# Peptides against a protein of PDB entry 5ONS: the designs that were tried, part 102

Target 1, 181 residues: chain A of PDB entry 5ONS
Amino acid sequence: MFKKFDEKENVSNCIQLKTSVIKGIKNQLIEQFPGIEPWLNQIMPKKDPVKIVRCHEHIEILTVNGELLFFRQREGPFYPTLRLLHKYPFILPHQQVDKGAIKFVLSGANIMCPGLTSPGAKLYPAAVDTIVAIMAEGKQHALCVGVMKMSAEDIEKVNKGIGIENIHYLNDGLWHMKTYK

## One batch from the design tools (peptide; made by RFdiffusion4, then SolubleMPNN)

Design b2_p21_1_s3 (from b2_p21_1, 7 letters changed)
Fold by OpenDDE base, seed 3:
Structure b2_p21_1_s3 (fold): chain B 181 residues (1-181), chain A 21 residues (1-21)
Amino acid sequence: as target 1 above (181 residues)
Amino acid sequence: MENEELQKKLEEEVLEKLKKE
């Protein structure tokens, strides 16, 4: 989603959200990520304005005090940014790729099934379309936010093709945006 | 610690850990 993203070229505008809209978004986030509920007031304090950065290709980034928290495309599901995920790693279920897959993930490549079934990888139960944090063998922080294109069961059985779609990865255009006030 | 300082430290740590082979 952000492989060729540049803040200067791809950001259209930024708007401050009304209280009612913020409430709706918070409810959506709790629905998607039930574990976030106890932390949501810390992540999005009531006293702080919430903004949406509107980008090309119908991408919206949710921000508070300049911190990039979540993003979505075409009013689809919200994804946490890697920066938020690093602070709250429990927001997403995890999958782990092997050491050899790291360089490909960091180039924006989709994750192929063998990278999830090989020694050094760890594949946990997950349904198709589940948003997941991609961990790497020997690393402590997520390097990618992805979406299961196959169930974990099918990845193991078929072991061929795209297992997880790469949505947001370390050093992509969103990562380099850092903050937006 | 200000948010900006915390953010910079986090970025440095993540980059160091993830980019290192």
Scores: peptide ipSAE 0.063, ipTM 0.645, DockQ to the pose 0.037
Fold by OpenDDE base, seed 4:
Structure b2_p21_1_s3 (fold): chain B 181 residues (1-181), chain A 21 residues (1-21)
Amino acid sequence: as target 1 above (181 residues)
Amino acid sequence: MENEELQKKLEEEVLEKLKKE
């Protein structure tokens, strides 16, 4: 989603959200990520305005005090940014790729099934379309936010093709955006 | 620590940890 993203070229505008819209978004976030509920007031304090940075290709980034928190495309589901995920690693279920997959993930490549079933990888139960944090063998921080294109069960059984779609990865255009005020 | 400085340190830490084998 952000492989060719550049803040200067791809950001269109920024809007401040109404209270009612913020409430709706918070409810959606809790529905998508139940574990975030106790932390949502810390992530999105009531006293702080919530903004959406509108980008090309119908990308929207939810921000508070300049921090990039979540993003979505074409009114789809919200994804946490890697920066938020690093602060709250429990927001997403994890999948772990082997060491060999790291360089490919960091190039924006989708995660192939063998990279999730090989020694050094860890595959946890997850349904299709689940948004997941991609961890790497021996690494502390998530390197990617992805979407399960196959269930964990099918990844293990079929072990061929795209297991997880790479949505946002370390050093992509969104990562380099850092903040927006 | 300022937010921008914190983010910079986090980036450096993440990049170093992920690229280190």
Scores: peptide ipSAE 0.083, ipTM 0.664, DockQ to the pose 0.035
Fold by OpenDDE base, seed 2:
Structure b2_p21_1_s3 (fold): chain B 181 residues (1-181), chain A 21 residues (1-21)
Amino acid sequence: as target 1 above (181 residues)
Amino acid sequence: MENEELQKKLEEEVLEKLKKE
């Protein structure tokens, strides 16, 4: 989603959200990520304005005090930014790729099944369309936010093709935005 | 460690060290 993304070229505008809209978004976030509920007031304090940075290709980035928190495309599901995920690693279920997969993940490549079944990888139960944090062997912080294109069970059985779609990865255009006020 | 420092360290670890493996 952000492989060729540049803040200067791809950001259109920024809008401040109304209270009712914020409430709706918070509810959606809780539905998507139930574990976030106790932390949501810390992540999105009531006193702080919530903004959406509108980008090209119908990408929207949810921000509070310039911090990039979540993003979505075309009114689809929200994804946490890696920066937020690093603060709250429990927001997403994890999958782990081996060390050899890192360079491909960081190029924006989708994660192929063998990279999730190989020695050093760890594949945890997850259904299709589950948003997941991609971890790397021996590392504590996520390299990527992805979406399961196959269930974990099918990844193990088929072990061929795209297992996880790469949505947002370390050092992509979104990562380099850092903040937006 | 502050979040910014942690993130920077992660970048070094992943992009500079592990990417070369």
Scores: peptide ipSAE 0.080, ipTM 0.670, DockQ to the pose 0.035
Fold by OpenDDE base, seed 5:
Structure b2_p21_1_s3 (fold): chain B 181 residues (1-181), chain A 21 residues (1-21)
Amino acid sequence: as target 1 above (181 residues)
Amino acid sequence: MENEELQKKLEEEVLEKLKKE
């Protein structure tokens, strides 16, 4: 999603949200990520304005005090940014790729099934379309946010093709955006 | 300021761990 993203070229505008809209978004975030509920007031304090950064390709980034928290495309599901995920690693279920897959993930490549079934990888139960944090063998922090293109069961069974779509990865355009006030 | 410093530190730690190890 952000492989060719550049803040200077791909950001259209920024809008401050009304209280009612913020409430709706918070409810949606809790629905998508139930585990975030106890932390939501810390992530999005009531006293702080919430803004949407509108980007090309119908991408919207939710921000508070300049921090990039969540993003979505075409009013689809919200994804946490890696920066938020690093602070709150429990927001997403995890999948772990083997050491050899790291370089490819960091280039924006989709995660192939063998990278999830090989020694050093850890594949956890997850349904298709589940948003997941991509961890790596021997690494502590998530390097990617992805979407399951196959169920974990099918990945193990078929073990061929794209298992997880790479949505947002370390050093992509969103990562380099850092803040927006 | 505190948040920016924290983010910078986190970025450095993450990048160091992923690229140097």
Scores: peptide ipSAE 0.037, ipTM 0.593, DockQ to the pose 0.037

Design b2_p21_1_s4 (from b2_p21_1, 8 letters changed)
Fold by OpenDDE base, seed 1:
Structure b2_p21_1_s4 (fold): chain B 181 residues (1-181), chain A 21 residues (1-21)
Amino acid sequence: as target 1 above (181 residues)
Amino acid sequence: MENEELQKKLEEKVLEKLKKE
């Protein structure tokens, strides 16, 4: 999603959200990520304005005090930014790729099934379309945010093709954006 | 929450470690 993203080239505008919209978004976030509820007031303090940075390709980034928290495309589901995920790693269920897959993930490549079934990988139960944090063998911080394109069960059984779509990864355009005030 | 500057440094370190084989 952000492989060719540049803040200067791809940001269209920024809007401050109304209270009612913020409430709706918070409810959606809790629905998507139930574990975030106790932390949501810390992540999005009531006193702080919430903004959406509108980007090309129908990408929207939710921000508070310039911090990039979540993003979505075409008003689909929200994804946490890696920066937020690093602070709150429990927001997403995890999958772990083997060490050899790291360089490919960091190039924006989708995660193939063998990278999730090989020694050093850890595949946890997850349904298709589940948003997941991609961990790596020997690493403590998520490398990317992805979406299951196959269930964990099917990844193990079929063990070929795209298991997880790479949505947002370290050192992509969103990562480089860091803040937006 | 963590100090922003400290967090940035941490993130940079994390990125460096993750890029290493």
Scores: peptide ipSAE 0.088, ipTM 0.708, DockQ to the pose 0.038; fails the geometry check
Fold by OpenDDE base, seed 3:
Structure b2_p21_1_s4 (fold): chain B 181 residues (1-181), chain A 21 residues (1-21)
Amino acid sequence: as target 1 above (181 residues)
Amino acid sequence: MENEELQKKLEEKVLEKLKKE
């Protein structure tokens, strides 16, 4: 989603949200990520304005005090940014790739099934279309936010093709954006 | 609350560690 993204070229505008809209978004976030509920007041304090950065290709980024929190495309599901996920790693279920897969993930490549079934990888139960954090062998911080294109069960059984779609990865265009006020 | 400068340094450190593998 952000492989060719540049803040100067791809950001259109920024709007401040009304209280009613913020309430709706918070409810959506709790529905998608139940574990976030106890932390939501810390992530999105009531006293702080919430903004949406609108980008090309119908991408929207949710921000508070300039911090990039979540993003979505075409009013689909919300994804946490890697920066938020590093603070709250439990927001998403995890999958782990082996050491050899790191360079490919950081180039924006999708995660192939063998990279999830090899020694050093760890594949946890997850249904198709689940948003997941991609971890790496021997590392503590997520390097990618992805979407399961196959269930964990099918990845193990078929072990061929794209297992997880790479949505947002470390050092992509969104990562370089850092803040936006 | 973490200082903005400290947060930036932490993020760069994480990036460097992951890219070296």
Scores: peptide ipSAE 0.066, ipTM 0.664, DockQ to the pose 0.035; fails the geometry check
Fold by OpenDDE base, seed 4:
Structure b2_p21_1_s4 (fold): chain B 181 residues (1-181), chain A 21 residues (1-21)
Amino acid sequence: as target 1 above (181 residues)
Amino acid sequence: MENEELQKKLEEKVLEKLKKE
């Protein structure tokens, strides 16, 4: 989603959200990520305005005090930014790729099934379409936010093709957009 | 770098996933 993204070229405008819209978004976030509920007041304090940075290709980035929190495309599901995920690593279920997959993930490649079933990888139960954090051996922080294109069960059984779609990865265009005020 | 509380939450989530295996 952000392989060719550049803040200067791809950001259109920024709008401040109404209270009612913020409430709706918070409810949606809790529905998508139940574990975030106790932390949501810390992440999105009531006293702070919530903004949406509108980008090309119908990408929207939810921000508070310039911090990039979540993003979505075409009003689909919200994804946490890697920067938020690094602070709250539990808000997504994890999958771990092997060491060999790291360089490909960081190039924006989708995660192939063998990279999730090989030694060094860890595949946890997850349904198709689940948003997941991609971890790797020896790494403290998530390398990527992805979407399960197959269930964990099918990844293990079929072990061929795209297991997880790479949505946002370390050092992509969104990562380089540290803040927006 | 995560604080102790966040790390515990992560561990709990990982354990929940492992229990389903």
Scores: peptide ipSAE 0.016, ipTM 0.450, DockQ to the pose 0.107
Fold by OpenDDE base, seed 5:
Structure b2_p21_1_s4 (fold): chain B 181 residues (1-181), chain A 21 residues (1-21)
Amino acid sequence: as target 1 above (181 residues)
Amino acid sequence: MENEELQKKLEEKVLEKLKKE
């Protein structure tokens, strides 16, 4: 999603949200990520304005005090940014790729099934279309936010093709954006 | 502000480690 993204070229505008809209978004976030509810007031304090950064390709980034928290495309599901995920790693279910897959993930490549079934990888139960944090063997911090293109069961069974779509990864355009006020 | 800067530095260090390994 952000492989060719550049803040200077791909950001259209920024809008401050009304209280009612913020409430709706918070409810949606809790629905998508139930575990975030106890932390939501810390992530999005009531006293702080919430903004949406509108980008090309119908991408919207939710920000508070310049911090990039969540993003979505075409009013689809919200994804946490890696920066937020590093602070709150429990927001997403995890999948772990082997050491050999790290370089490819960091290049924006989709995660192939063998990288999830090989020694050093850890594949956890997850349905197709589940948003997941991509971890790596021997690494503490998530490398990528992805979407299951196959169920965990099918990945193990078929063990060929794209298992997880790479949506947002370390050193992509969103990562380099860092902040937006 | 101080915490934010520290967090950014930490994230950059994590990225550097991931690229080198």
Scores: peptide ipSAE 0.030, ipTM 0.559, DockQ to the pose 0.035; fails the geometry check

Design b2_p21_2_s1 (from b2_p21_2, 11 letters changed)
Fold by OpenDDE base, seed 2:
Structure b2_p21_2_s1 (fold): chain B 181 residues (1-181), chain A 21 residues (1-21)
Amino acid sequence: as target 1 above (181 residues)
Amino acid sequence: SAEEEQQEELKKLEEEVRKSL
C-alpha cells in the first residue's frame, strides 16, 4: 500500500473529525481489535483532536497530535501503523517469518507459505482476512503489518503461494512519514 | 534497560534495510 508512497506527493489534505465520527471510529477499532479497548483512551485521549490525513488512492490515516495511529483504504478495515504497533505489540495477532524472509518482506513482497512453515518461522492460528503483525526470527519488533490470505491451517497444509499479503512494512512510505501535524 | 535494548534492535533493523537498498 505504501511502497511508492511519498508524503509530499500522495497527501492531499487533513481534516479534523467531529466527535460523533470519532466515537464511531473508536467503536470500529474496538470491534476489530478487542484488546485495544483498555488502551484506547490513552492512544486517543478525549481531550485531543482526531484528524484524518487523506491520501491518494483513497488512503486515510488516523492521527492524534501528529502521531500516525491507524490507516485504511476505501473505508475498509483499519490497520495499525507499525509505529503504534511497536508501542502496543498486542494489538494484532502475530506471525513469525524466518530470518531469510526479512529482506523480502522489507522490499514489500508478500509472505509466501514456505516462509511461515520453515524452521525459524512460527505460524499461529489465524483465519483468512485476519490482520496480523509480521515478526521475524530473533527480532522483537514487528517488521510488517499484513493480512492473512490463507488460514494458518491452509498455509501449513498447502505450503505454497501467498500466505500473507504485505500491507505496511518497515521503511516504506508510511514509516518515513513519521508524524503529520 | 529492556526498553533501550528494544530501541537498539529497531535501529539495527532500520540500518539493515538502508544497507539493502
Scores: peptide ipSAE 0.031, ipTM 0.622, DockQ to the pose 0.036
Fold by OpenDDE base, seed 1:
Structure b2_p21_2_s1 (fold): chain B 181 residues (1-181), chain A 21 residues (1-21)
Amino acid sequence: as target 1 above (181 residues)
Amino acid sequence: SAEEEQQEELKKLEEEVRKSL
């Protein structure tokens, strides 16, 4: 989603959200990520304006005090930014790739099934379309936010093809966009 | 500290990807 993303070239505008819209978004976030509920007031304090940075390709980034929290495309599901995920790693279920897959993930490549079934990888139960944090062997921080293209069960059985789609990865265009005020 | 280790890990990852670009 952010391979060719540049803040200067791809940001269109920024709008401040109405209270009712913010409430709706918070409810959606809790629905998508139940574990975030106790932390949501810390992540999105009531006193702080919530903004949407509108980007090309119908990408929207949810921000509070300039911090990039979540993003979505075409008003689909919200994804946490890696920066938020690093602070709250429990927001997403995890999958772990082996060491050999790291360089490919960090290039924006999709995660292939063998990278999730090989020694050093850890595959956890997850359904298709689940948003997941991609961890790596020997690393504590998520390298990528992805979406399961196959269930964990099918990844193990088939062990071929794209297991997880790479949506947002470390050092992509969104990562380089540290803040926006 | 754990926080320092985390920051160092991220820095190393960023450097790794930078070298690969």
Scores: peptide ipSAE 0.029, ipTM 0.614, DockQ to the pose 0.035
Fold by OpenDDE base, seed 4:
Structure b2_p21_2_s1 (fold): chain B 181 residues (1-181), chain A 21 residues (1-21)
Amino acid sequence: as target 1 above (181 residues)
Amino acid sequence: SAEEEQQEELKKLEEEVRKSL
């Protein structure tokens, strides 16, 4: 989603959200990520305005005090930014790729099934379309936010093709954006 | 190697994040 993203070229505008819209978004976030509920007031303090940075290709980034928290495309599900996920790693279920897959993940490549079933990888139960944090052996921080394109069960059975779609990865255009006030 | 360069980059990025936490 952000492989060729540049803040100066791809950001259109920024809008401040109304209270009713913020409430709806918070409810959606809790629905998508139940574990975030106890932390939501810390992440999105009531006193702070919530903004949406509108980008090309119908990408929207949810921000508070310039911090990039979540993003979505075409009014689909929200994804946490890696920067938020690094602070709250429990927001997403995890999957672990092998060491050999790291270079490909960091190039924006989708994660192939063998990279999730090989030694050094860890594949945890997850349904198709689940948003997941991509971890790597010996690394503290998630490398990527992805979406399961197959269930964990099917990844093990089929063991070929795209297992997880790479949505946002370290050092992509969104990562480099850092803040937006 | 390309792999080594990527690992070093990842390490630097992780360190940057850790310093911000």
Scores: peptide ipSAE 0.040, ipTM 0.613, DockQ to the pose 0.045
Fold by OpenDDE base, seed 5:
Structure b2_p21_2_s1 (fold): chain B 181 residues (1-181), chain A 21 residues (1-21)
Amino acid sequence: as target 1 above (181 residues)
Amino acid sequence: SAEEEQQEELKKLEEEVRKSL
């Protein structure tokens, strides 16, 4: 999603949200990520305005005090930014790729099944379309936010093709966008 | 500290990314 993303070229505008809209978004976030509920007031303090950065290709980034928190495309599901995920790693279920897959993930490549079934990888139960944090062997911080294109069961069974779609990864265009006010 | 360790890990990851570019 952000492989060719550049803040200067791909950001259209930024709008401040109404209180009612913010409430709706918070409810959506809790629905998507139930574990975030106890932390949401810390992540999005009531006293702080919430903004949406509108980008090309129908990408929207949710921000508070300039911090990039979540993003979505075409009003689809929200994804946490890696920066937020690093602070709150429990927001997403995890999958772990082996050491050899790291360089490919960090190039923006989709994650192939063998990278999830090989020694050093850890594949956890997850359904198709589940948003997941991609961890790496020997690392504590997520490298990528992805979406399951196959169930964990099918990844193990078939062990061929794209297991997880790479949505947002370390050092992509969104990562380079540290803050936006 | 835990924060220092986290920052070090992130730095290592960023370096790995740089090498992969």
Scores: peptide ipSAE 0.033, ipTM 0.613, DockQ to the pose 0.035

Design b2_p21_2_s2 (from b2_p21_2, 14 letters changed)
Fold by OpenDDE base, seed 5:
Structure b2_p21_2_s2 (fold): chain B 181 residues (1-181), chain A 21 residues (1-21)
Amino acid sequence: as target 1 above (181 residues)
Amino acid sequence: SAAEEQQALLAALEAEVQASL
């Protein structure tokens, strides 16, 4: 989503959200990520305005105090940014790729099944379309936010093709954006 | 089970964040 993204070229505008809209978004976030509920007031304090950075290709980034928290495309599901995920690594279920897959993930490549089934990888139960944190053998912090394109069961059984779609990864355009006020 | 392991992992991570506050 952000492989060719540049803040200077791909941001259109920024709007401050109404209270009612913020309430709706918070409810949606809790629905998507139930475990975030106890932390949401810390992540999005009531006293702080919430903004949407509108970007090209129908991308919207949710921000508070300039911090990039979540993003979505075409009003689909929200994804946490890697920066938020690094602060709250429990928001998403994890999948771990082997050491050899790291360089490909960090180039924006989708995660292939063998990288999730090989020694050094860890594959946990997850349904298709589940948003997951991509961890790596020997690394502490998530490398990528992805979406399961196959169930964990099918990844193990078929062990061929794209297992997880790479949505947002370290050092992509969103990562380099850092903040926006 | 793998599912239980995942839940334990996430719980441990949350506890770690809580302890860091």
Scores: peptide ipSAE 0.654, ipTM 0.949, DockQ to the pose 0.979
Fold by OpenDDE base, seed 4:
Structure b2_p21_2_s2 (fold): chain B 181 residues (1-181), chain A 21 residues (1-21)
Amino acid sequence: as target 1 above (181 residues)
Amino acid sequence: SAAEEQQALLAALEAEVQASL
C-alpha cells in the first residue's frame, strides 16, 4: 500500500473529525481489535482532537497529536501503523516468518507460505482476512502489518502461494512519514 | 496448543507494556 508512497506527493488534505465520527471510529476499532479497548483512552485521549489525513488512492490515516495511529483504504478495515504496533504489540495477532523471509518482507513482498511453515517460522491459527503483525525469527519488533490471504490451516496444507499480503512494512512510505500535524 | 501459545504471548506482551507505565 505504501511502497511508492511519498508524503509530499500523495497527501491531499487533513481534516479534524467531529465527536460523533470519532465515537464511531472508536467503536469500529474495538470491534476489530477487542484487546485495544482498555488502552484506547491512552492511545486516543478524549481531550485531544482526532484528525484524518486524506491521501491518494483513497487512503486515510487517523492521527492524534501528530502521531499516525491507524490507516484504511476505501473505507475498509483499519490497520494499525507499525509505530503504534511497536508501542502496543499485543493489539494484533502475530505470525512469525523465518530469517530468510526478512529481506523480502522489507522490500514490500507478500509473504509466501513456505516462509510461514519452515523451521524458524511460527504459524498461529488465523482466518482469512485477519490483520496480523508479521514478526521475524530473532527480531523483537514487528516488521510488517499484513492480511491473511489464506487461513493458517490452508497455509499449512497447501504451503504454496501468497499466505499473507504485505500491507505496511518497516521503511516504507508510511514509516518515513513519522508524524503529521 | 498453538492457539493457547498465541494467547499467552499476547498476554505477556500486554503485561510488559502495563509494567512499563
Scores: peptide ipSAE 0.658, ipTM 0.950, DockQ to the pose 0.981
Fold by OpenDDE base, seed 2:
Structure b2_p21_2_s2 (fold): chain B 181 residues (1-181), chain A 21 residues (1-21)
Amino acid sequence: as target 1 above (181 residues)
Amino acid sequence: SAAEEQQALLAALEAEVQASL
């Protein structure tokens, strides 16, 4: 989603959200990520305005005090930014790729099944379309936010093709967009 | 199970964040 994203070229505008809209978004976030509920007041304090940065390709980024928190495309599900995920690594279920897959993930490549089933990888139960944090063997912080394109069960059985779609990864255009006010 | 391991992992991570506050 952000392989060729550039703040200067791809940001269109920024709007401040009304209280009612913010409430709706918070509810949606809790529905998507139940574990975030106790932390939401810390992540999005009531006293702070919430903004949406509108970008090309129908991308929207949710921000508070300039911090990029979540993003979505075409009003689909919200994804946490890696920066938020690094602060709250438990808000997504994890999948771990082996060492050999790291360079591919960091190039924006989708995660292939063998990278999730090989020694050094850890594959946890997850349904199709689950948003997951992509961890790596021997690394502390998530490399990528992805979406399961196959269930964990099918990844193990088929062990061929794209297991997880790479949505947002370290050093992509969104990562380099550190803040926006 | 792998599912239990995942839940334990996430719980531990949350506890770590709590401890850092």
Scores: peptide ipSAE 0.664, ipTM 0.951, DockQ to the pose 0.979
Fold by OpenDDE base, seed 1:
Structure b2_p21_2_s2 (fold): chain B 181 residues (1-181), chain A 21 residues (1-21)
Amino acid sequence: as target 1 above (181 residues)
Amino acid sequence: SAAEEQQALLAALEAEVQASL
C-alpha cells in the first residue's frame, strides 16, 4: 500500500473530525480490535482532536497530535500503523516468518507460504482476511502489518503461493512519515 | 496448542506494556 508512497506527493489534505465521527471510529476500532478497548483512552485521549490525513488512492490515516495511529483504504478495515503496533504489540495476532523471508518483507513483497512453514517461522491459527503482525525470527519488533490471504490451515496444507499480503512494512512510505500535524 | 500459545504471547506482551507504564 505504501511502497511508492511519499508524504509530499501523496497526501491530499487533512481534516479534523467531529466528536460524533470520532465516537463512531472508536467503536469501529473496538469491534476490529477488541483488545484495544482498555487502551483506547490513552491512544486517543478525549481532550485531543482526531484528524484524518487523506491521501491518494483512497488512503486515509487517522492521527492524534500528529501521531499516525491507524490507516485504511477505500473505507475498508482499519490497520494499525507499525509505530502504534510497536507501542501496543498485542493489538494484532502475530505470525512469524523465518530469517530468509525478512529481506523480502522489507522490500514490500507478499509473504509466501514457505516462509511461514519453515524452521524458524511460527504460524498461528488465523482465518482469511485476518489482519496480522508479521514478526521475524530473531527480531523483537513487527516488520510488517499484513492480511491473511490464506488461512493458517491452508498455508500449512498447500504451502505454496501467497500466504499473507504485505500491507505496511518497515521503511515504507508510511513509516517514513513519522508524524503529520 | 498453537492457538493457546498465541493467546499467551499476546497476554504476555500486554502485561509487559502494562508494567512499563
Scores: peptide ipSAE 0.588, ipTM 0.937, DockQ to the pose 0.980

